# Peptides against a protein of PDB entry 4X86: the designs that were tried, part 71

Target 1, 56 residues: chain A of PDB entry 4X86
Amino acid sequence: EGPQLLLSEAVSRAAKAAGARPLTSPESLSRDLEAPEVQESYRQQLRSDIQKRLQE

## One batch from the design tools (peptide; made by RFdiffusion4, then SolubleMPNN)

Design b2_p27_8_s1
Fold by OpenDDE base, seed 2:
Structure b2_p27_8_s1 (fold): chain B 56 residues (1-56), chain A 27 residues (1-27)
Amino acid sequence: as target 1 above (56 residues)
Amino acid sequence: EEKEEEERRKEEEKKRLEELLKYLQQP
């Protein structure tokens, strides 16, 4: 179905790929990253990046 | 021929991006 667009999931995958470990608990980090304002900023950035790519 | 294949790949990518954009633009 639809792609996973949650910032928390994106950050989790990126962190694993980079071998990075957060100092805070994963649960606390996920909570903060899933805050509506943070998620909306990520959504807007993603949309902007896609729009730019479509012009290439 | 290689140029045609590249253009096909780019078109397929754009199609996927358009679908994702449509998803992000949902109300």
Scores: peptide ipSAE 0.213, ipTM 0.729, DockQ to the pose 0.052
Fold by OpenDDE base, seed 4:
Structure b2_p27_8_s1 (fold): chain B 56 residues (1-56), chain A 27 residues (1-27)
Amino acid sequence: as target 1 above (56 residues)
Amino acid sequence: EEKEEEERRKEEEKKRLEELLKYLQQP
């Protein structure tokens, strides 16, 4: 059982690999991250990473 | 000045990230 891949994450990775911007809106991304409890740790990590970027 | 353009791009990124945080930080 590897790390669970969020749909929004998969889309974002695919878009970046293709040289495009992610297709998911902030609201859609939030919904996908908040829905499954099993992915809560990923949501927290994403929030933390964004906060770190804002400090730069 | 290249530094002014870099700071502008950085500020634009921050605005996008702040928008995302508004959703992720909702109770």
Scores: peptide ipSAE 0.170, ipTM 0.697, DockQ to the pose 0.049
Fold by OpenDDE base, seed 5:
Structure b2_p27_8_s1 (fold): chain B 56 residues (1-56), chain A 27 residues (1-27)
Amino acid sequence: as target 1 above (56 residues)
Amino acid sequence: EEKEEEERRKEEEKKRLEELLKYLQQP
């Protein structure tokens, strides 16, 4: 696992600890997260999911 | 009191989520 994948996992764990539940699981994207463009898409979706939780 | 406690819990959660957003949005 590369640094970007590890960072994504860390952010996902932090989101769960804060009560956030991203629609996209990092585990389902593990292989794809090695690609920067997919990594960015996941980051954007995670951000969107967090924003939705803030609106509650 | 129960509603006030629930509101406090929600506010604490929002603060945690805002911190995560700041991290994801930083350059």
Scores: peptide ipSAE 0.152, ipTM 0.677, DockQ to the pose 0.034
Fold by OpenDDE base, seed 3:
Structure b2_p27_8_s1 (fold): chain B 56 residues (1-56), chain A 27 residues (1-27)
Amino acid sequence: as target 1 above (56 residues)
Amino acid sequence: EEKEEEERRKEEEKKRLEELLKYLQQP
């Protein structure tokens, strides 16, 4: 099995790097970001971004 | 020499990205 590629983890890392805090509670945000539809959208975006990077 | 090192780093990054793409393509 591969590494966990979750939007919730990516957003948490980005928030820390930017010194930002979510407008909703961390638990609510994590729940929303781990929803299947949201995670699939993130997977598709990540694939697209990686493909663009490979072309650079 | 610096150019060769930069190209090597870019190639290593591309290999890692290709591995990640293979993971994302799994059903």
Scores: peptide ipSAE 0.210, ipTM 0.725, DockQ to the pose 0.051

Design b2_p27_8_s4
Fold by OpenDDE base, seed 2:
Structure b2_p27_8_s4 (fold): chain B 56 residues (1-56), chain A 27 residues (1-27)
Amino acid sequence: as target 1 above (56 residues)
Amino acid sequence: EEEERRRRLEEEEARRRAELLKYLLQP
C-alpha cells in the first residue's frame, strides 16, 4: 500500500474516528483523494519531506 | 534499518496529513 492509498484510507479512518463528514460527500472526497494527479503530487511531497527528515 | 525507518516515517507522515485533512470535515 503506497502513500496515496494510505492517505485515502487514513483520511477515511480519521473521519470515522472523529465522527466527522466531508462538507460535500464521502464519495466526492474519496474521488478527489484517489485522483491520479492528486496522488502523485502527494507522493512527491511526502517523499521530499521524508528525505529531508532522513538527513536530519 | 533505513528502509524500515523510511516506511515508518511514510506511515506517520500520511497519518499526520490525514489528521490535518480532518479539519476540512465537519460533524
Scores: peptide ipSAE 0.110, ipTM 0.580, DockQ to the pose 0.046
Fold by OpenDDE base, seed 5:
Structure b2_p27_8_s4 (fold): chain B 56 residues (1-56), chain A 27 residues (1-27)
Amino acid sequence: as target 1 above (56 residues)
Amino acid sequence: EEEERRRRLEEEEARRRAELLKYLLQP
């Protein structure tokens, strides 16, 4: 199962909270972060990290 | 309660990763 908060959404929220913008554009950054391989890597890493934390 | 804990950890990790990636942003 995927993460509850997608990478692109998490970054978008952080950007809004900070009032910051990427060098290119929010749309370009979001598009890149929504790439399947990037999101899948994030999902796997996030799940792995959470599992480690739960076992601490 | 395990589901809530997992949810909290996921949200915290997502925020942490997002904060790190904020360095790709400019004010």
Scores: peptide ipSAE 0.115, ipTM 0.587, DockQ to the pose 0.041
Fold by OpenDDE base, seed 4:
Structure b2_p27_8_s4 (fold): chain B 56 residues (1-56), chain A 27 residues (1-27)
Amino acid sequence: as target 1 above (56 residues)
Amino acid sequence: EEEERRRRLEEEEARRRAELLKYLLQP
């Protein structure tokens, strides 16, 4: 588990729910999502948002 | 207790993020 799994899972669920494809391409999106900096940013944002909610 | 709460929030955030990602997708 980790940012990659969470991010890929989120994308997968979104795609299935929408029955849609990315604006670019599935492959391009996958590459972008696998970028370490993107995953780290996602992790940080997710963590931050969770922390904020925990404080509510 | 805190772990369970965190887990639930992680799941909720994951779902929320998935919903937001729909806006990056098009039929």
Scores: peptide ipSAE 0.103, ipTM 0.570, DockQ to the pose 0.048
Fold by OpenDDE base, seed 1:
Structure b2_p27_8_s4 (fold): chain B 56 residues (1-56), chain A 27 residues (1-27)
Amino acid sequence: as target 1 above (56 residues)
Amino acid sequence: EEEERRRRLEEEEARRRAELLKYLLQP
């Protein structure tokens, strides 16, 4: 899975583990997480953060 | 192995970011 898919799945698992529900709806949250601009931003941020950690 | 290390870091970062997004959720 790519970083975008990992994030979406991780959020779902975290919500389940915490017994939490979105303020609006699960569908609305999924749409937000799956939005192309959000996925692209996450990809860029994740790549940058990983590059920093690989240098440690 | 570099790819394996990268995969672990991706998973850790995804979990960290997911924790931050929990503020959008409520019990």
Scores: peptide ipSAE 0.119, ipTM 0.589, DockQ to the pose 0.044

## One batch from the design tools (peptide; made by RFdiffusion4, then SolubleMPNN)

Design b2_p28_1_s1 (from b2_p28_1, 15 letters changed)
Fold by OpenDDE base, seed 4:
Formats: sequence, structure tokens, C-alpha cells
Structure b2_p28_1_s1 (fold): chain B 56 residues (1-56), chain A 28 residues (1-28)
Amino acid sequence: as target 1 above (56 residues)
Amino acid sequence: SLEEKQQLIQQLERLGALEAASEQQKRL
């Protein structure tokens, strides 16, 4: 798994688990999820979330 | 749980490696 695929993969897994479909086209969603600023924000949030869970 | 925390530590380490690789790429 590369850093550019982290959020896309996570969203795909979540959507599959929930049986959800995006309201926008898959191509548009992928483009948005692969944006560098979105990927970075997700990594930061994921790190923060993991750290919070470790403090529980 | 202890097991959950151990799994989270592993995930954090993996994430750190990905972030390090990403930062290295930004410098290129």
C-alpha cells in the first residue's frame, strides 16, 4: 500500500462494508480522494485517531 | 484491550513509514 492509495482504499472498504454507493461518479470520487491535500489530511487524521485510541 | 493497543501500535508504525516515504518524495 502506497501513501497515494491510503484514503481511496479506506473509503472503498468502508463503502463496501456499509453497502453504500457514492452520489457522484466513481471517477469524480477517485479524483477527489487522490488529491494531495486530501491524502495528507487523512494521514494526519488517521495518526491522530490511532494515538487517541492508544491513550484510552 | 491490550491486544487492540498492540494492533494500533503496529498500524501507527506502518503509517509512520508511509508518511516518511511521502515526505521523502516531497523533497524530490
Scores: peptide ipSAE 0.138, ipTM 0.717, DockQ to the pose 0.238
Fold by OpenDDE base, seed 3:
Structure b2_p28_1_s1 (fold): chain B 56 residues (1-56), chain A 28 residues (1-28)
Amino acid sequence: as target 1 above (56 residues)
Amino acid sequence: SLEEKQQLIQQLERLGALEAASEQQKRL
């Protein structure tokens, strides 16, 4: 539910869909992805991508 | 498609709500 889990959840889904496993542990990856600056960048990118799709 | 665009609009609205909540918490 919270904004802090959005990016980590998206990465997990992407990895599963691609059949890929990260070199780092899931816990370490989650910690990195929960950093405020990383999550803010992801939200900005996601908003931009959605807006581009709406223009198609 | 029209249905896809409507779903994307809902996702944008959800993102906006999450961003607004985050900004509010920063001010507390």
Scores: peptide ipSAE 0.134, ipTM 0.712, DockQ to the pose 0.236
Fold by OpenDDE base, seed 5:
Structure b2_p28_1_s1 (fold): chain B 56 residues (1-56), chain A 28 residues (1-28)
Amino acid sequence: as target 1 above (56 residues)
Amino acid sequence: SLEEKQQLIQQLERLGALEAASEQQKRL
């Protein structure tokens, strides 16, 4: 349940739902997704998206 | 729906807790 699991988990679910696999290696993808700036950007986007849905 | 909004609020609270934990780790 660590902060690092949010984006990686979301990407994994999206890939499975689409039936798609990344062209990059899993290790390279994980490295990119685990970057602190990427994780923070995702959390900010997620917060914004949830807030928008709350206004509906 | 009201139920959906309640779930979304809970998700926001969880997200906030994760952000707080992340910031604490960065300070160490």
Scores: peptide ipSAE 0.144, ipTM 0.717, DockQ to the pose 0.256
Fold by OpenDDE base, seed 2:
Structure b2_p28_1_s1 (fold): chain B 56 residues (1-56), chain A 28 residues (1-28)
Amino acid sequence: as target 1 above (56 residues)
Amino acid sequence: SLEEKQQLIQQLERLGALEAASEQQKRL
């Protein structure tokens, strides 16, 4: 586990839970999801979503 | 629920630790 695996790991777990398979290889998908701008956007969205849930 | 809020707080703390570790790595 590490900061660079946050989104990639989350997507992998979600795909498994939903019985979904990506059109691209797992390696290619991981590379795309590990892009710094994508990773940062995910962390910001996750934080925002959690904060909204705390206000409910 | 109270239990859900406690879990969400724990997730926020973990997220903060990941962000801090990421920033630390950028400085190396």
Scores: peptide ipSAE 0.138, ipTM 0.714, DockQ to the pose 0.231

Design b2_p28_1_s2 (from b2_p28_1, 13 letters changed)
Fold by OpenDDE base, seed 1:
Structure b2_p28_1_s2 (fold): chain B 56 residues (1-56), chain A 28 residues (1-28)
Amino acid sequence: as target 1 above (56 residues)
Amino acid sequence: SLEEKQQLIQLLERLGASEEASEQQKRL
């Protein structure tokens, strides 16, 4: 489907594909991954990666 | 390739829109 813009979605889908199940709960994990500071860091990294690829 | 660059640029645009949406949400 393409790169996920949300870390929570990226991790959720990756975990599902790998058959990984958090002991706490998927909902709790998603909530933690949706924290603003976490999402911001992910966005910055994703932007950096895309820009680097454009320069190749 | 040119096509890949176009896709990457489109992704950057989507990131920008996502950031704007996030900033708007913070102001609520």
Scores: peptide ipSAE 0.414, ipTM 0.835, DockQ to the pose 0.320
Fold by OpenDDE base, seed 5:
Structure b2_p28_1_s2 (fold): chain B 56 residues (1-56), chain A 28 residues (1-28)
Amino acid sequence: as target 1 above (56 residues)
Amino acid sequence: SLEEKQQLIQLLERLGASEEASEQQKRL
């Protein structure tokens, strides 16, 4: 399906794929990862990574 | 490849749309 644009969804899928369960509830983890400042940082990093890949 | 570059550009467009949607929601 391609890379996730939401950090919360990306982490959730990664954890599921790895068979990992966080000590905190999935809902609490998702809430923290959905914070606007966290999501903005993720978008900036994702944009940077995509741009770097375009230059390869 | 050209196809990969096109996919990456499409991803940037989706990222931009997501950012715009988020900013619009903040203003409500």
Scores: peptide ipSAE 0.413, ipTM 0.833, DockQ to the pose 0.319
Fold by OpenDDE base, seed 2:
Structure b2_p28_1_s2 (fold): chain B 56 residues (1-56), chain A 28 residues (1-28)
Amino acid sequence: as target 1 above (56 residues)
Amino acid sequence: SLEEKQQLIQLLERLGASEEASEQQKRL
């Protein structure tokens, strides 16, 4: 399905795939990962990665 | 490949749309 545009969703899917369970509730973890500053950093990194790949 | 580049460009477009939606949500 491709890369997730939300970090919270990316982490949730990664955790599920790895069989990992956080100590906090999934809802609490997602809430923390949905913080605006965290999401913005994720978008910047994702954009950078895509742009670098386009130049290869 | 050309196909991969097209996929990456499409991903950038989706990322841009997501960013615009997020900024609009902040104004509400």
Scores: peptide ipSAE 0.413, ipTM 0.832, DockQ to the pose 0.319
Fold by OpenDDE base, seed 4:
Structure b2_p28_1_s2 (fold): chain B 56 residues (1-56), chain A 28 residues (1-28)
Amino acid sequence: as target 1 above (56 residues)
Amino acid sequence: SLEEKQQLIQLLERLGASEEASEQQKRL
C-alpha cells in the first residue's frame, strides 16, 4: 500500500509497525493528529515529497 | 520509471480530491 493521505493513519500504522506505545492513549494522539492545521501541513509535505520524487 | 511516475500522479490526484473535500467541509 502507498502512503496514507491522513497523518493520523500514517502515524498509527508507523507506530504499529514499530511496536511503539505512545505515552498518551492512541485515541488522544489520533485526535490531535486529525486537527485541520496538522492535516494541512501533512498534505503540503506529502505533495512536496511526491513532486520531488517526480523530478528525479 | 514510467510506472512509478504514473503512480505518483495518481497520488497527487487523490491528494487533490482530499483537499477539495476538506475545503468543501470548511464551507459547511
Scores: peptide ipSAE 0.417, ipTM 0.835, DockQ to the pose 0.322

Design b2_p28_1_s3 (from b2_p28_1, 12 letters changed)
Fold by OpenDDE base, seed 4:
Structure b2_p28_1_s3 (fold): chain B 56 residues (1-56), chain A 28 residues (1-28)
Amino acid sequence: as target 1 above (56 residues)
Amino acid sequence: SLEEKEQLISLLERLGASEEASDERKRL
């Protein structure tokens, strides 16, 4: 299926790459990032970015 | 490249943007 296209996964990868740790617990952060409205906003942003890349 | 564009279009489909993916594929 490939990597999941979830904001929670993206944030986790970014934090790891930067050597950063959240001030809140991973569980609390994941709960916030998994909210439907937050995930939908991320999906729309990613869609927009992909479409822009296709037009380059 | 065409290969990169196809990969991006596939990603649109995975995002649930099937209509947009179809439109982009028609422009290849």
Scores: peptide ipSAE 0.401, ipTM 0.876, DockQ to the pose 0.679
Fold by OpenDDE base, seed 1:
Structure b2_p28_1_s3 (fold): chain B 56 residues (1-56), chain A 28 residues (1-28)
Amino acid sequence: as target 1 above (56 residues)
Amino acid sequence: SLEEKEQLISLLERLGASEEASDERKRL
């Protein structure tokens, strides 16, 4: 588990699908995506979205 | 579907939302 299974991985997949390549270093990008505040925000959003889906 | 809901609930647990997951299971 960890950030690699959440936001960073999701962003990586999305970027690949869109053919997007960041200009920053991979290390810098990973660091940004693994920032606690970013991870928590994404986790909360995902939780909310899942709950909404379950209640449809 | 029921299977999809179960998968989503499992994901809630993996996200650390165990209480929410439990509540959703009760609704199945």
Scores: peptide ipSAE 0.398, ipTM 0.876, DockQ to the pose 0.594
Fold by OpenDDE base, seed 2:
Structure b2_p28_1_s3 (fold): chain B 56 residues (1-56), chain A 28 residues (1-28)
Amino acid sequence: as target 1 above (56 residues)
Amino acid sequence: SLEEKEQLISLLERLGASEEASDERKRL
């Protein structure tokens, strides 16, 4: 299936790659980022960004 | 590149944007 395209997962991977650590616990951050409205906004923005990239 | 574009289209499909992915694939 591959990795889930969730904001919480993306942030976790990006933070690790950048050597950054959140001020809040990973569990607390994930809870906030998994809010439905936040996830949907991320999904729509990602879709838009991909389409823009394809048209460049 | 064509490979990069195909990867981006696959991401659209994974996001549930199947119609948009189909439209973009037709433009290749």
Scores: peptide ipSAE 0.398, ipTM 0.876, DockQ to the pose 0.636
Fold by OpenDDE base, seed 5:
Structure b2_p28_1_s3 (fold): chain B 56 residues (1-56), chain A 28 residues (1-28)
Amino acid sequence: as target 1 above (56 residues)
Amino acid sequence: SLEEKEQLISLLERLGASEEASDERKRL
């Protein structure tokens, strides 16, 4: 399977690509990013963005 | 491209937006 569409994984990949490291522990960051309300907001935003792209 | 659109629709399905994905396929 391909990479999962989770905010925590997206943030981790982006940080790695940018050579950035969070001030908090990776575990703490992941815990916060994996909170249901945060993940759902990200999912909704991503849905919206994909739909907009499809209509371009 | 059409291929890109199909990939984006696949992403909608992976996001659990199956109904939206179906609607977008109808628009292709």
Scores: peptide ipSAE 0.400, ipTM 0.877, DockQ to the pose 0.689

Design b2_p28_1_s4 (from b2_p28_1, 15 letters changed)
Fold by OpenDDE base, seed 1:
Structure b2_p28_1_s4 (fold): chain B 56 residues (1-56), chain A 28 residues (1-28)
Amino acid sequence: as target 1 above (56 residues)
Amino acid sequence: SLEEKQQLIQQLERLGATEAASEQQKRL
């Protein structure tokens, strides 16, 4: 489907694929990754990356 | 390729929708 639009989901899937389990609860990690400022930064980066690829 | 560009545009559109949803959430 392409890149995940939500950082929390992207990290969750990556962690699962790697068999990684944080010492803190997964719920706590997800909550942190869902913080508005974090998601906004991720979205800005993702947009930039996609736009750059469009110019290639 | 044309197909890749189409996919990228679709991704931007989906990202825009996500942004719109986020902005809506901020207003609650």
Scores: peptide ipSAE 0.398, ipTM 0.839, DockQ to the pose 0.320
Fold by OpenDDE base, seed 5:
Structure b2_p28_1_s4 (fold): chain B 56 residues (1-56), chain A 28 residues (1-28)
Amino acid sequence: as target 1 above (56 residues)
Amino acid sequence: SLEEKQQLIQQLERLGATEAASEQQKRL
């Protein structure tokens, strides 16, 4: 289906796959990752990455 | 491949929809 468009979900899935447990609660981590400025940066990076892949 | 490019375009479209939804939320 492709990359997760929400950073919070991407990180959560990556952490689960790696068996990693953050020191803070998952809810606190998700809250920080769901901040608009963080999500916007992720979206910009994701767009750039997809566009680069289209040109390969 | 052509199929991969089509999938990537779909991902860009989904990303655009996500952005539009996010911007709408900011205005409320």
Scores: peptide ipSAE 0.398, ipTM 0.837, DockQ to the pose 0.319
Fold by OpenDDE base, seed 4:
Structure b2_p28_1_s4 (fold): chain B 56 residues (1-56), chain A 28 residues (1-28)
Amino acid sequence: as target 1 above (56 residues)
Amino acid sequence: SLEEKQQLIQQLERLGATEAASEQQKRL
């Protein structure tokens, strides 16, 4: 499947895997991470990462 | 590998679809 295309899900899964418990609720954190500008930045980074990997 | 490259291309396609959906939403 590859990387998660949604930052909120990526962070949630990473936090869960690490056993991390943020002070903010998971729902509040996810809401912040779902902001359009944040998601756009994540998408740009993800595209860059995939393209770099493709060039390896 | 060829297989990995194909997977990466598929990921780019999925990302493009996500972007297209986002842009469509912005027009509403």
Scores: peptide ipSAE 0.397, ipTM 0.837, DockQ to the pose 0.276
Fold by OpenDDE base, seed 2:
Structure b2_p28_1_s4 (fold): chain B 56 residues (1-56), chain A 28 residues (1-28)
Amino acid sequence: as target 1 above (56 residues)
Amino acid sequence: SLEEKQQLIQQLERLGATEAASEQQKRL
């Protein structure tokens, strides 16, 4: 599968794996992380990271 | 490795599809 392409899902899975619980709730945190500008910046960073790895 | 590069290319393709879907959703 590779990395999760949605930041909200990536954070949720990471939090679960780490045993961490957000103070506001997973649903509220996911809502904030689903903001278009946040998702766009995540997508750009992910693309950059994959491209850098491809050049290694 | 070639296997890793192929996997990375597949990830880029999936990312492109996600981006296209996101842009389409903005128009709705």
Scores: peptide ipSAE 0.394, ipTM 0.836, DockQ to the pose 0.272

Design b2_p28_2_s1 (from b2_p28_2, 19 letters changed)
Fold by OpenDDE base, seed 2:
Structure b2_p28_2_s1 (fold): chain B 56 residues (1-56), chain A 28 residues (1-28)
Amino acid sequence: as target 1 above (56 residues)
Amino acid sequence: SRAQRILQELIESVDSYARAQLQRYEWR
């Protein structure tokens, strides 16, 4: 039910902030970043970070 | 507030992780 934090969106924002564009294409990059295993790793990292912050 | 501080730190963590992922690709 809650908002989904997508790695593809996070990387897109970071790239924009840095003024960087992929050598291939934004679409190709998004496809790679949206792979289920990649997204799951990102989700786990965020969960871990949240848990650590809640303990502070 | 404490809640706002935690939220800001989480945002920074997300940003840092995203920036780290950028290193896996080549950019122009």
Scores: peptide ipSAE 0.206, ipTM 0.671, DockQ to the pose 0.643
Fold by OpenDDE base, seed 5:
Structure b2_p28_2_s1 (fold): chain B 56 residues (1-56), chain A 28 residues (1-28)
Amino acid sequence: as target 1 above (56 residues)
Amino acid sequence: SRAQRILQELIESVDSYARAQLQRYEWR
């Protein structure tokens, strides 16, 4: 299998780049972002974006 | 190359999506 791409990791990088910190905790945020429905939505978006780029 | 361009655009897409998701939460 290929590399594991997690929304939680992407959001963490984005937050770091923006200098932002969650009001709750990094752990709480990670739990929310790792919820199956949230991760599935991210996977679908990523798949869609990849397909669009391959069609260019 | 085309492959390099696609990779860069994908990285930017992922980053944009992540930034959009930040708006769903509260930050300091």
Scores: peptide ipSAE 0.210, ipTM 0.674, DockQ to the pose 0.659
Fold by OpenDDE base, seed 1:
Structure b2_p28_2_s1 (fold): chain B 56 residues (1-56), chain A 28 residues (1-28)
Amino acid sequence: as target 1 above (56 residues)
Amino acid sequence: SRAQRILQELIESVDSYARAQLQRYEWR
C-alpha cells in the first residue's frame, strides 16, 4: 500500500512550529490523532490532494 | 521539474491540513 504518513506526526510538527502544547499531554493528543477513523480521513484528504494536482 | 513542483505543493497541503486540525484541540 506504500509508505504511510501519520496525521499525528504532522500535527506534532505544526504545534511545535507554532510553539504550542496541548493542555493534556503530547501522548494523549497523539493517541487521539492515531485513531483509525481520524487517520483514514487524513489519508483520504491526502490522496484527493495528490490526484487533484496530478490532473492539473 | 513538474514532479518537484507537485511534491512541494503537496507538502504545503499537508502543512495546511495539520494546522487546521490544531483548531480541534485546546493549547497552552
Scores: peptide ipSAE 0.207, ipTM 0.672, DockQ to the pose 0.655
Fold by OpenDDE base, seed 3:
Structure b2_p28_2_s1 (fold): chain B 56 residues (1-56), chain A 28 residues (1-28)
Amino acid sequence: as target 1 above (56 residues)
Amino acid sequence: SRAQRILQELIESVDSYARAQLQRYEWR
């Protein structure tokens, strides 16, 4: 299936770097971030950014 | 190298996007 570029993983790393925890729970946050429409938006943005940088 | 520059800029882009998403939630 190849490597997965997950928004949930990116946000987890960002939260850790900021020293922050969600008021709900890490599991609840992950469920929200794993919603198909949220993940697809992230994938599209990342793909666009990759293509732009390859053209630099 | 060019490849290293591209990878660094991608890391920055991912970080920026993730940080923006954090604003949609409440934190302690």
Scores: peptide ipSAE 0.210, ipTM 0.675, DockQ to the pose 0.640

Design b2_p28_2_s2 (from b2_p28_2, 21 letters changed)
Fold by OpenDDE base, seed 4:
Structure b2_p28_2_s2 (fold): chain B 56 residues (1-56), chain A 28 residues (1-28)
Amino acid sequence: as target 1 above (56 residues)
Amino acid sequence: SAAAARLAALQEAVRAYAEALLKRYEWR
């Protein structure tokens, strides 16, 4: 599964868990999540966070 | 910008969710 699917799913789950809703339209949010730099940022963040936890 | 700030907040929420999952499955 590609980073776009993983990111969108992760954001959805995180938002639900926090009881949060986007202030912009869902369509605008989806468009932002499709941006390559956003997907890459998420990938790097997730990898870094996992590595930090595994090294603790 | 406001949009950038909102996106950053969502990214932090995703980070927190990932950390919570790691804790739940006892990765340490």
Scores: peptide ipSAE 0.047, ipTM 0.427, DockQ to the pose 0.054
Fold by OpenDDE base, seed 2:
Structure b2_p28_2_s2 (fold): chain B 56 residues (1-56), chain A 28 residues (1-28)
Amino acid sequence: as target 1 above (56 residues)
Amino acid sequence: SAAAARLAALQEAVRAYAEALLKRYEWR
């Protein structure tokens, strides 16, 4: 289970939870999420948020 | 671009989801 799968799944779940829908097709969104810089940004954001929470 | 802004919005939703998961875990 790699970053691509984790990110795409996370986005899908978050969208449902927030009642949000992409303005582009799911396929277009998937293409955007395949960008390495996007995946890395997500990883960093998630790690940062978790660490911040643990330090509170 | 508009596309980048839309992606950023979804990223924020993911962040919110992560926070919700952390809160839920704390209540387990």
Scores: peptide ipSAE 0.046, ipTM 0.427, DockQ to the pose 0.054
Fold by OpenDDE base, seed 5:
Parts: structure tokens; C-alpha cells; sequence
Structure b2_p28_2_s2 (fold): chain B 56 residues (1-56), chain A 28 residues (1-28)
């Protein structure tokens, strides 16, 4: 049903690829991204984005 | 603000990563 990604891993990879940097340290960002509510929001966003892409 | 702009850039990077991931797999 599709690959599963940890939010922290996804953000880290995307940031490196894009040359983006957080305002705080990468470690502090990773810690914040481990919050359950943040991860749930990511899951919902990812699902929505995938569905939208499939419709395009 | 600068903070909001940097966060938005990171969010878009995540979206781009998700799109790249989608292209790595075939969906039907």
C-alpha cells in the first residue's frame, strides 16, 4: 500500500537535497518532529498529497 | 517573517521528496 517514512527521516533527506536549513539545529528539529501530533499531521498531509498526485 | 519563510521552504522540500518517492513506485 506504499512505503512508510519516518517524518524525521523524510525531512532530513529533503532538507539536504534542497539545501534547506532549519532555524535551530538539525538535532532539535528532529526532536520536535518526533511529537505524535506532528507525525500524525505529516501522515495526513502525505496521504492527501499522494491522492492529489494520483488524480493529476 | 524569515522564520516562516524558512519553515515553508522546508515544507516544500518535504513535498518534493514525497513526489520523488511517488515516482519511484508505480501506482494504479
Amino acid sequence: as target 1 above (56 residues)
Amino acid sequence: SAAAARLAALQEAVRAYAEALLKRYEWR
Scores: peptide ipSAE 0.045, ipTM 0.432, DockQ to the pose 0.039
Fold by OpenDDE base, seed 1:
Structure b2_p28_2_s2 (fold): chain B 56 residues (1-56), chain A 28 residues (1-28)
Amino acid sequence: as target 1 above (56 residues)
Amino acid sequence: SAAAARLAALQEAVRAYAEALLKRYEWR
């Protein structure tokens, strides 16, 4: 797997749930999601959210 | 840019989805 697969899947599910669509092509969105800094930010956000929930 | 704004909006949706998933799996 890897961060790219997890992020892509999460974005797809979230977009469908929110009724949101990218203004650019799906290929352009995929390219944006390949940025290492974006993937790292997502990983950190999930870790932070999980840790907060475990501590509540 | 419009693309950057859309990406930011999707990132917020992802955060909301992650929170909903934690609740669905009965995480406190």
Scores: peptide ipSAE 0.043, ipTM 0.435, DockQ to the pose 0.054

